# Ledger of designs, part 188: peptides against a protein of PDB entry 6B4E

Target 1, 295 residues: chain A of PDB entry 6B4E
Amino acid sequence: TNFDKISKMFWHYKDKIAQIKQDIVLPIKKADVNVRNLLSRHKRKINPKFGQLTNSNQQLFKIQNELTQLINDTKGDSLAYHWILNFIAKAVVHQAETEVRVKPESALPLGKLTLYLLVQFPELQELFMARLVKKCPFVIGFTCEIDTEKGRQNMGWKRNNENKWEDNTSYDERMGGILSLFAIITRLQLPQEFITTTSHPFPIALSWHILARICNTPLNLITNTHFVILGSWWDAAAVQFLQAYGNQASKLLILIGEELTSRMAEKKYVGAARLRILLEAWQNNNMESFPEMSP

## One batch from the design tools (peptide; made by RFdiffusion4, then SolubleMPNN)

Design b2_p29_6_s4 (from b2_p29_6, 17 letters changed)
Fold by OpenDDE base, seed 4:
Structure b2_p29_6_s4 (fold): chain B 295 residues (1-295), chain A 29 residues (1-29)
Amino acid sequence: as target 1 above (295 residues)
Amino acid sequence: SAVEALQKQQAEQQAQDLEEVQKTLEELS
């Protein structure tokens, strides 16, 4: 693992967030009133769509079509188009940190929708990844110390209006929710219409990177959150990961489930205990995946 | 094909990453 490369990538996306604010978000506030009105209307129509997802493929396809139309309506103005995509990127991540955190299986329909949009609108990819890395650096296997204010901020910790850090449980759940979404995206196949024409924007190899980078992370930087997000990843993608990489996947699952947890046993992390349970379930031929969506 | 070549390269890189992880964990034992 090249940690310098990971750090460079992390800061690249941090810079991208600043750029998005300067080049997309702020300019729209001064844009023509007609553009602002259009975007306001579209925002109001788009925002509820993510919460309307169910375990139904029919409902998914309906929402995909509705969002596609709404996004296409903005293509005549490049700034408006990028603004609406950035809004979508933020909304998807927000859905992950609020809904997926409490209902992990909801990552599947959300992930399918997101993957479709990422392929249909390639400009969404950088906007989405930047938002993911800002909110949950674990998606690229980045870890830094959290004993400093800046370190906590870099790792996606939030402060409330009273300048108090969020509690550990809230942080863990948010990180788990976001990572569940990303894990799902990495293990999904492209929609049939794109398989022959487009490469997967966030392929299963990115799941490998997450696991490998975490395993290579200095033990003094490993926290309960690392185990929580590994557990979230496991629920979301372990089955498909094994299908993709076979014996090599198996070895890596043993490394995170047995070896990494054993190395940190003295910490008594709840997330590590859960990960061991997942490992044991797999060893007993009871590895579960999220249920497939209905027709 | 180019896709097959890329897949092979990715698989090789993944194997190397796994070996590095294993060595790292062993060294920390």
Scores: peptide ipSAE 0.027, ipTM 0.565, DockQ to the pose 0.167; fails the geometry check
Fold by OpenDDE base, seed 1:
Structure b2_p29_6_s4 (fold): chain B 295 residues (1-295), chain A 29 residues (1-29)
Amino acid sequence: as target 1 above (295 residues)
Amino acid sequence: SAVEALQKQQAEQQAQDLEEVQKTLEELS
């Protein structure tokens, strides 16, 4: 694993977030009143849509169409278009932090919606990835120390209004929620209408990168969170990962489930214990995936 | 056809991804 490359990628997306603020978010505040009013109306219509997702494909398609229309209404103004896409990127990640965190299986409809939007609106891809990396650097296998304020900020730790860091459980769950969404996106097939015309923007290979990079991370940087997000990834994508890479996938699952957990056994991480349970379930031919969506 | 060309490209990319996976596993072993 080339950690310098990963670090460069991390900082690229950090810079992208700064650029988005400067070039999209701040300028729109000074835009024409008609544009601001349009975006305010669209924001209010778009925001509830993510919470309206269910395990129904019919409901998914309805929401996809509604969002597509709302986004297309902004294409007449490039700044407005990019602003609405950035809003969507933020909203999707927020949904992962809140809903997927407590109901991991909700990542499936959210992931399907997100993948559709990423293909339908390619400009969303960089905006979304930048937001993901900012909130959960684990999506690219980036890890740094968290014994400094800057380190915690880089790893996506939040402070409350009293400038107090969030508790470890809250952080772990948020990271797990975001990672679940990303894992789902990587293992989903493109919608049928795009299979013959478009490549997958975030393919299953990115799941491989996450696992491999974590396995190569210096042990002194490995925390309970790493095991929590690996468990979240496992629930979301392990079945499809095995289907994609076969024996090579099996080797990597054993590395994270057995070898990495064994190396960190002295820490008695709860996340590591859960990951061992998932490994044992797989070894007993009881690997589970999220339920498929209804028609 | 354009479809066949894309399918071929996807198959080639998948093969490359698998090769990279193998290299990564060797580094981890």
Scores: peptide ipSAE 0.020, ipTM 0.540, DockQ to the pose 0.905
Fold by OpenDDE base, seed 5:
Structure b2_p29_6_s4 (fold): chain B 295 residues (1-295), chain A 29 residues (1-29)
Amino acid sequence: as target 1 above (295 residues)
Amino acid sequence: SAVEALQKQQAEQQAQDLEEVQKTLEELS
């Protein structure tokens, strides 16, 4: 694992967030009143759509179509278009931080919606990845120390209005929620209408990168959060990962489930204990996946 | 100690496994 490359990628996305603020978010505040009003109306229509997702494919398709229309209405103005996509990127990640956090299986409909939008609107890809990396650097296998304020900020820790850090459980759950979404996206097939025309923007190989990079992370940087997000990834994608890579996938699952957990056994991380349970379930031919969505 | 020997063996095995995984990543990248 080339950690310098990962670090460069991390900072690239940090810079992208700053660029988005400067080039998209701030300029739109000075845009024509009609554009601002349009975007305000669209924001109000778009925002509730993510919470309207269910385990129904029919409902998913409805929301996909509605969002597609709303986004297309902005294409006449490049700034407005990029602004609405950035809003969507933020909203999707926020949904992962809130809903997927408490209901991991909700990552499936959210992931399907997100993948559709990423393919339908390619400009969303960089905006979305930048937001993901900002909120959950684990999506690219980035880890730094959290003994400093800057380190915690880089790893996506939040402070409340009293300038207090969020508790470890809250952080772990948020990271798990975001990573569940990303894992789902990586393991989903493209919608049928795109299979022949477009490559997958975030393929299952990115799941491989996450696991491998975590396995190569210096042990002194490994925390409970790493195991929590690995468990979240496992629930979201392990079955499909094994289908994609076969024996090579098995080796990597053993590395995270057995070897990495064993190396960190002295820490008695709750996340590590859960990951071992998942490994044991797999070894007993009881690996589970999220239920498929209803028609 | 026996524990140190086991830890060393586990570390060596893990290093080999990681090398294989890394090679696979390079092939897929």
Scores: peptide ipSAE 0.031, ipTM 0.530, DockQ to the pose 0.097; fails the geometry check
Fold by OpenDDE base, seed 2:
Structure b2_p29_6_s4 (fold): chain B 295 residues (1-295), chain A 29 residues (1-29)
Amino acid sequence: as target 1 above (295 residues)
Amino acid sequence: SAVEALQKQQAEQQAQDLEEVQKTLEELS
């Protein structure tokens, strides 16, 4: 693992966030009142749709179509189009931080919707990835120290209005929610209409990178959060990961489930204990995946 | 094709990452 490369990627997306603010968000505040009104209306229509997802493909397709129309309505103005995509990127990640956090299986419909939008609107890809990396650097296997304020900020820790850091449990769950979404996206097949025309924007190889990079991370930087997000990834993608890479996937799952947990045993991380349970379930031929969506 | 080239590159990178992980963990054992 080339950690210098990962660091460069991390900072690239940090810069992208700053660019988005400067080139998209701030300019819209000064845009024509009609454009602002349009975007305000669209925002109000778009925002609730992510919460309207269920385990129904029929409902998913309905929402996909509705969002497609709403986004297409903005294409006549490039700035408005990019603004609405950035809003969607933020909304999707927010849904992962809230809904997926408490109901991990909800990552499946959200991931399907997101993947559809990423393919349908390619400009969303960089906006979404930048938001993901900002909120959850684990999606690219980035880790830094968290004993400094800057380190915590880089790792996506939040402060409240009183400048107090969020508690460890809140951080762990939030990271788990975001990573669950990303893991789902990586293991999903493209919608049938896109399979022959485009490549997967965030393929299963990115899951490989997450696992490998975490295993290669210096042990002094490994925290309970790493095991929590690995557990979240496991629930979301382990079955499909094994299907994709076979014996090589098995080796990597053993590395995270057995070797990495054993190396950190003295820390008695709750996340590590859960990951061992997942490993044992797999060893007993009882690996589970999220329920498939209904028609 | 461009897709095939990307898939090949990804597979090669995956193999390298796995090897590096194994070496790292073995060295720590």
Scores: peptide ipSAE 0.029, ipTM 0.565, DockQ to the pose 0.169; fails the geometry check

Design b2_p29_7_s1 (from b2_p29_7, 16 letters changed)
Fold by OpenDDE base, seed 3:
Structure b2_p29_7_s1 (fold): chain B 295 residues (1-295), chain A 29 residues (1-29)
Amino acid sequence: as target 1 above (295 residues)
Amino acid sequence: SALEAQQAAEREQQLKELEKVLEELEKKW
């Protein structure tokens, strides 16, 4: 693992967030009142759609079509188009932080919707990835120390209005929710309409990178959160990961589930205990995946 | 400990091998 490369990628996306603010968010505040009103109306229509997802493919397709139309209505103005995509990127990540964290299986419909939008609107890809990395650096296997304020901020820790850090459980759950979404996206097949014309924007290889990079992370930087997100990844993608890489996937699953947990056993991390249970379930031929969506 | 250092080195080597496998797979795509 080239840690310098990972760090460069992390900072690239941090810079992208700053660029988005400069080039998209701030200019819209100075845009024509009609454009601002349009975007405000579209924002109000778009925002509820993510919470309307269910385990129904029919409902998913309905929402996909509705969002597609709403986004297409903005294409006449490049700035408006990029603004609405950035809003969507933020909304999707927020849904992962709020709903997926408590109901991991909701990552599946959200991931399907997100993947569709990422392919349908390629400009969403960089906006979405930048938002993901900002909120959950684990999606690229980035880890830094969290004994400093800057380190915690880099790792996506939030402070409340009283300048207090969020509790560890809240952080772990948010990171797990975001990573569940990303893991799902990486393991999903492209929609049938795109499979022959487009490459997958966030393929299963990115899951490999997450696991490998975490395994290569210095042990002194490994926290309970690492195990929580690995468990979230496991629930979301382990079955499909094994299908994709076979024996090599198995080696990585053993490395995270057995070797990494064993090396950190003295810490008695709850996330590590859960990951070990997932490993044991797999060893007993009882690896579970999220249920498939209904028609 | 010396044992911990050895185990760490072995793990690093295994991961490097897995990374090479990934690179080979990526070339096939």
Scores: peptide ipSAE 0.080, ipTM 0.663, DockQ to the pose 0.114
Fold by OpenDDE base, seed 4:
Structure b2_p29_7_s1 (fold): chain B 295 residues (1-295), chain A 29 residues (1-29)
Amino acid sequence: as target 1 above (295 residues)
Amino acid sequence: SALEAQQAAEREQQLKELEKVLEELEKKW
């Protein structure tokens, strides 16, 4: 693992967030009133769609079509188009932080929707990744120390209005929710309509990179959060990961589930204990995946 | 199709790269 490369990637996306603010968000505030009104209307129509997802493919397809139309309505103005995509990127990540956090299986419909949008609107890919990396650097296997304020900020920790850091449990759960979504996206197949025309924008190999990079992370930087997000990843993608990489996947699952947890046993991390339970379930042929969506 | 063949080749190359990463990991444990 080249940590310099990972760091460069991390900072690339940090810079992208700054660029988005300067080149997209701020300019729209000064744009023509008609453009601002259009985007305000579209925002209001788009925002509730993510909460309307169910475990139904029929409902998913309906929402996909509705969102596609709403996004296409903005294509006549490049700035408006990029603004609405950035809004969607933020909304999807926010849904992961809130709903997926408490109901991990909701990552499946959200992930399917997101993957569809990422393929349908390629410009969303960079906007989405930038938002993901900002909020949850674990999606690219980035880790830094959290003993400093800057380190905590880089790792996506939030402060409240009193400048107090969020609770550890709240942070862990948010990171788990975001990573669950990303894990789902990586293990999903492209919709049938795209399989022959495009490549998967965030393939299962990105899950490999997450796991491998965490395994290569210096042990002094490993926290409970790492185990929490590995557990979230496991629930979301372990079955499909094994299907994709076979014996090599098995080795990596043993490394995270047994070896990494054992090396960190002295810390008594709750997340590590959960990950061991998941490993044991797999060893007993009881590895579960999220239920498939209904027709 | 030509695209399917290309995708298969890309996947194979990716797997080889990932295997190398795994081997490097195994040496560290």
Scores: peptide ipSAE 0.025, ipTM 0.633, DockQ to the pose 0.661
Fold by OpenDDE base, seed 5:
Structure b2_p29_7_s1 (fold): chain B 295 residues (1-295), chain A 29 residues (1-29)
Amino acid sequence: as target 1 above (295 residues)
Amino acid sequence: SALEAQQAAEREQQLKELEKVLEELEKKW
């Protein structure tokens, strides 16, 4: 693992967030009143759509069509279009931080919707990835120390209005929710209409990178959060990962589930204990996946 | 096909990455 490359990628996306603020978010505040009113109306229509997802494909397709129309209505103004896409990127990640956090299986419909939008609107890809890396750098296998304020901020820790850090459990669950969404996206097949014309924007290989980079992370930087997000990833994508890479996938699952947990046993991480349970379930041919969506 | 060749190249790169992971783990563990 080239950690310098990972760090460069991390900082690229941090810079991209700053650029988005400067080039998209701030200019819209100075835009024509008609544009601002359009975007305000669209924002109000778009925002509830993510919470309207169910385990129904019919409902998913309805929402996909509605969002597609709403986004297309903004294409006449490039700045408005990019602003709406950036809003969507933020809204999707926020849904992962809130709903997927407490109901991991909700990552499936959200992931399907997100993947559709990423393919239908390619400009969303960079905006979405930048938001993911900012909120959960684990999606690219980035880890740094959290002994400093800057380190915690880089790892996506939040402070409240009283300048107090969020609770460890809250952070772990939030990271797990975001990673569950990303893991789902990586293991989903493209919609049938795109398979022949478009490559997958975030393929299963990105799951490989997450696991491999975590395994290569210095042990002194490994925290309970690493095991929590690995467990979240496992529930979301382990079955499909094994299907994609076979024996090599198995080796990597054993490395994270057995070897990494054993090396960190003295820490008594709750996330590590859960990951061992998932490993044991797999070894007993009881690996579970999220239920498929209904028609 | 070009797609198959690309997939094969990606798999080979992943194998090399796994080998590096193992080597680094052997040094640490």
Scores: peptide ipSAE 0.026, ipTM 0.626, DockQ to the pose 0.415
Fold by OpenDDE base, seed 2:
Structure b2_p29_7_s1 (fold): chain B 295 residues (1-295), chain A 29 residues (1-29)
Amino acid sequence: as target 1 above (295 residues)
Amino acid sequence: SALEAQQAAEREQQLKELEKVLEELEKKW
């Protein structure tokens, strides 16, 4: 694992967030009133769509079509188009932070919707990835120290209006929710209409990178959160990961589930205990996946 | 402490071994 490359990637996306603010968000505030009104209307129509997802593919397709139309309505103005995509990127990540954290299986319909939009609107890919890395650096296997203010900020820790850090449980749950979404996206097949014409924008190889990079992370930087997000990843993608990489996947799952947990046993991390239970369930031929969506 | 130093050295050795194993896995993948 080349940590210098990972750090460069991390900072690239941090810079992209600053660029998005400067080139998309701030300019729209000064845009024509008609453009601002259009975007305000579209924002109001788009926002509820993510909460309307169910375990139904029919409902998913309906929402996909509605969002596609709403996004296409903005293509006449490049700035408006990029603004609405950035809004969607933020909304999807927010849904992961709020709903997926409490209902992990909701990552499946959200991930399917997101993957469709990422393929249908390629400009969303960079906007979405930048938002993911800002909120949850674990999606690229980035880790730094959290004993400093800057380190906590880099790892996506939030402060409230009183400048108080969020509690550890809230952070762990948010990171788990975001990573569940990303893990789902990496293991999903492209929609049938794209499978022959388009490459997967965030393929299962990115799950390999997450696991390998976490395993290579210096043990002094490993926290309970690392095990929480590994457990979230496991629930979301372990079955499909094994299908994709076979024996090599098995080795890596043993490395995270047995070796990494054993090396950190003295810390008595709750997340590590859960990950070990997941490993044991797999060893007993009881690896679970999220239920498939209904027609 | 001497014990802490020994534990740190063991952890570092374990990490190096894991890095090598992972590198081998990445090559085989």
Scores: peptide ipSAE 0.032, ipTM 0.563, DockQ to the pose 0.024

Design b2_p29_7_s2 (from b2_p29_7, 16 letters changed)
Fold by OpenDDE base, seed 1:
Structure b2_p29_7_s2 (fold): chain B 295 residues (1-295), chain A 29 residues (1-29)
Amino acid sequence: as target 1 above (295 residues)
Amino acid sequence: SALQQQQEQQRQQELEKLEQVLKELEKKY
């Protein structure tokens, strides 16, 4: 694993967040009143749709069509279009931090919607990845020390209004929710309308990179959060990962489930204990996946 | 389709690269 490459990728997306603020978010405040009014109306219509997702493909397709229309209404103004896509990127990640955190299986409808939008609107891809990396650097297998304020900020830790850090459990659960969404996106097939004309924007190989980069991370930087997000990834994508890579996938699952947990056993991480249970379930031919969506 | 064939070829090349990464990891543990 080339950690220099991972670090460069991390900082690229950090710079992209700064660029988005400068070139999209701030300029729209000075835009024409009609454009601002349009975006305000669209924001109000778009925001609740992510919470309207169910385990129904019919409901998914309805929401996809409604969002597609609302986004297309902004294409006449490039700044408005990029602003609405950046809003969507933020809203999707927020849904992962809140809903997927408490109900991991909700990542499936959210991931299907997100993948559709990423293919339908390619400009969303950079905006979404930048937001993901800012909120959860684990999506690219980036890790740094968290003993400093800057280190915690880089790893996506939040402070409340009293400038107090969030508790470890809240951080772990948020990271797990975001990573579950990303894992789902990587293991989903493209919608049928795109499969013959478009390449997958975030393919299953990105799941391989997450696992391999965590296994290569210096052990002194491995925390409970690493095991929590590996467990979240496992629930979301392990079945499809095994289908994609066969014996190579099996070896990597053993490395994270057995070897990495054993190397860190002295820490008694709760996340590591859960990952061990997932490994044992797989060894007993009882690997579970999220239920498929209804028609 | 031509795109699907290209994607499958790319997948096979990726699997060969991933095997090298896996061998490096197995040496570490």
Scores: peptide ipSAE 0.149, ipTM 0.760, DockQ to the pose 0.892
Fold by OpenDDE base, seed 3:
Structure b2_p29_7_s2 (fold): chain B 295 residues (1-295), chain A 29 residues (1-29)
Amino acid sequence: as target 1 above (295 residues)
Amino acid sequence: SALQQQQEQQRQQELEKLEQVLKELEKKY
């Protein structure tokens, strides 16, 4: 694992967030009133749709079509178009932090919607990835020291209005929710209409990178959060990961489930204990996936 | 399709790279 490459990637996305603020968010505040009104209306129509997702494919397709129309309405102004995509990127990640956190299986409809939008609107890809890395650096397998304020900020820790750090459990759950969404996206097949014309923007290989980079992380930097997000990834993608990579996938699952957990056993991390249970379930041929969506 | 064939070839190349990562990890554990 090349940690310098991972660090460069992390900082690339940090810079991208700053660029988005400078080039998209701030300029819209000075844009024509008609553009601002358009975006305000579209924002209000778009935002509820992520919470309207169910386990129904029919409902998913309806929402996909509605969002596609709303986004297309902004294409006449490049700045407006990029602003609405950045809004969507933020809204999707926020949904992962709130809903997927408490109901991991909700990542499936959200992931399907997100993947559709990422393919339909390629400019969303960089905006979305930048937002993911800012909120959950684990999506690229980045880890840094959290003994400093800057380190915690880099790892996506939040402060409340009283400038207090969030609780460890809240952080773990948020990271798990975001990673569940990303894991789902990586393991989903492209919609049928795109399979012959487009490459997958965030393929299953990115799941491999997450696992491998965590395994290569210095053990002194491994926390309970690492095991929590590995467990979240496992629930979301382990079945499909095994289907994609076969024996190589099995080796990597054993490394995270057995070897990494064993090396960290003295820490008695709750996340590690859960990951061992998932490993044991797999060894007993009881590996589960999220239920498929209804027609 | 030609794109699907290219994607499969890219997947195989990625698997080879990933195997090297596994070998490095196996030395650590």
Scores: peptide ipSAE 0.257, ipTM 0.800, DockQ to the pose 0.884
Fold by OpenDDE base, seed 4:
Structure b2_p29_7_s2 (fold): chain B 295 residues (1-295), chain A 29 residues (1-29)
Amino acid sequence: as target 1 above (295 residues)
Amino acid sequence: SALQQQQEQQRQQELEKLEQVLKELEKKY
């Protein structure tokens, strides 16, 4: 694993977040009143749609169509279009931090919606990845020390109103929720209408990169969070990952489930214990996937 | 289709790269 390359990618997305603020968010505040009013109305219509998702494909298709129309209404103004896409990127990640955090299986409908939007609106891809990396750098396999304030900030830790860091459990759950969403996106097939015309923007190979980069991470940087997010990834994508890469996938799952957990056994991480349970379930032919959505 | 063939070729090339990464990991563990 080339850690310099990963670091460069991490900082690229940090710079992209700064650029988005400068080139999209701030300019809209100075835009025409009609544009600002349009975007405010669209924001209010778009935001509830993510919470309206169910385990129904019919409901998913309805929401996809509604969002597509709302986004298309902004295409006449490039700045307005990019602002709406950036808002959607933020809203999707926020939904992962809140709903997927407590109900991991909700990542499936959210992931399907997100993948559709990423393909339908290619400009969303960079905006979404920048937001993901900012909030959960594990999505690109980036890890740094968290002994410094800057290190914690880089790893997506939040401070409360009293300037105290969030609880470890809260951080772990948020990271797990975001990674579950990303894992789902990587293992989903493109919608039928795009299979013959478009390549997958975030393919299953990105799941391989996450696992491999974590396995190559210096052991002194491995935390409970790494095991929590690996467990979240496992629930979301392990079945499909095995289907995609066969024996090579099996070897990598054994490396994370057995070898990495064994090397860190002295730390007694709760996340590592859970990952061991998932490995044992697989070894006993009881690997589970999220239930498929209803028609 | 020509696109599907290209996508499959790209997938195979990516698999070869991933195999190299796996070999590196096997040396570490």
Scores: peptide ipSAE 0.103, ipTM 0.730, DockQ to the pose 0.811
Fold by OpenDDE base, seed 2:
Structure b2_p29_7_s2 (fold): chain B 295 residues (1-295), chain A 29 residues (1-29)
Amino acid sequence: as target 1 above (295 residues)
Amino acid sequence: SALQQQQEQQRQQELEKLEQVLKELEKKY
């Protein structure tokens, strides 16, 4: 694992967030009133749709079509188009931080919707990834120290209006929710209409990178959060990961589930205990996945 | 299709790369 490359990737996306603010978000505030009104209307229509997802493919397709139309309405103005995609990127990540956090299986319909949009609108890919890395650096296997304010900020810790850091449980749950979404995206097949024409934008290899990079992380930087997000990843993608990489996947699952947890046993992390339970369930041929969506 | 063949070749190359990473990890633990 080349940590310098991971760090460069992390900072690339941090810079991209700054660029998005400068080139998309700020300019639209000065745009024509008709454009601003259009985007305000579209924002109001788009925002609730992510919460309207159910475990139904029919409902998913409805929402996909509605969002596609709303996004296409903005294509005549490049700035408006990029603004609406950036809004969607933010909204999807926010849904992961709130709903997926408390109901991990909701990552499946959200992930399917997101993957469809990422393929249908390729310009969303960089906007979405930048938002993911900002909020949850674990999606690229980035870790730094959290003993400093800057380190905590880099790892996606939030402060309230009183400059108080969020509690550890809230942070862990948010990171788990975001990573569940990303894990789902990586393990999903492309929609049938795209399989022969498009490559997967965030393939299962990115899940491999997450696991491998965490295993290579210096042990002094490993926290309960690492185990929480590994557990969230496991629930979301372990079955499909084993299907994709076979024996190599099995070895890597043993490394995270047994070896990494054993090396950190003295810390008595709750997340590590849960991950060990997931490992044991797998060893007993009881590995579970999220239920498939209804037709 | 030509795209599917290219995708499969890319997948195989990625698997070889991932195997090297796995070997490095196995040495660490």
Scores: peptide ipSAE 0.144, ipTM 0.755, DockQ to the pose 0.918

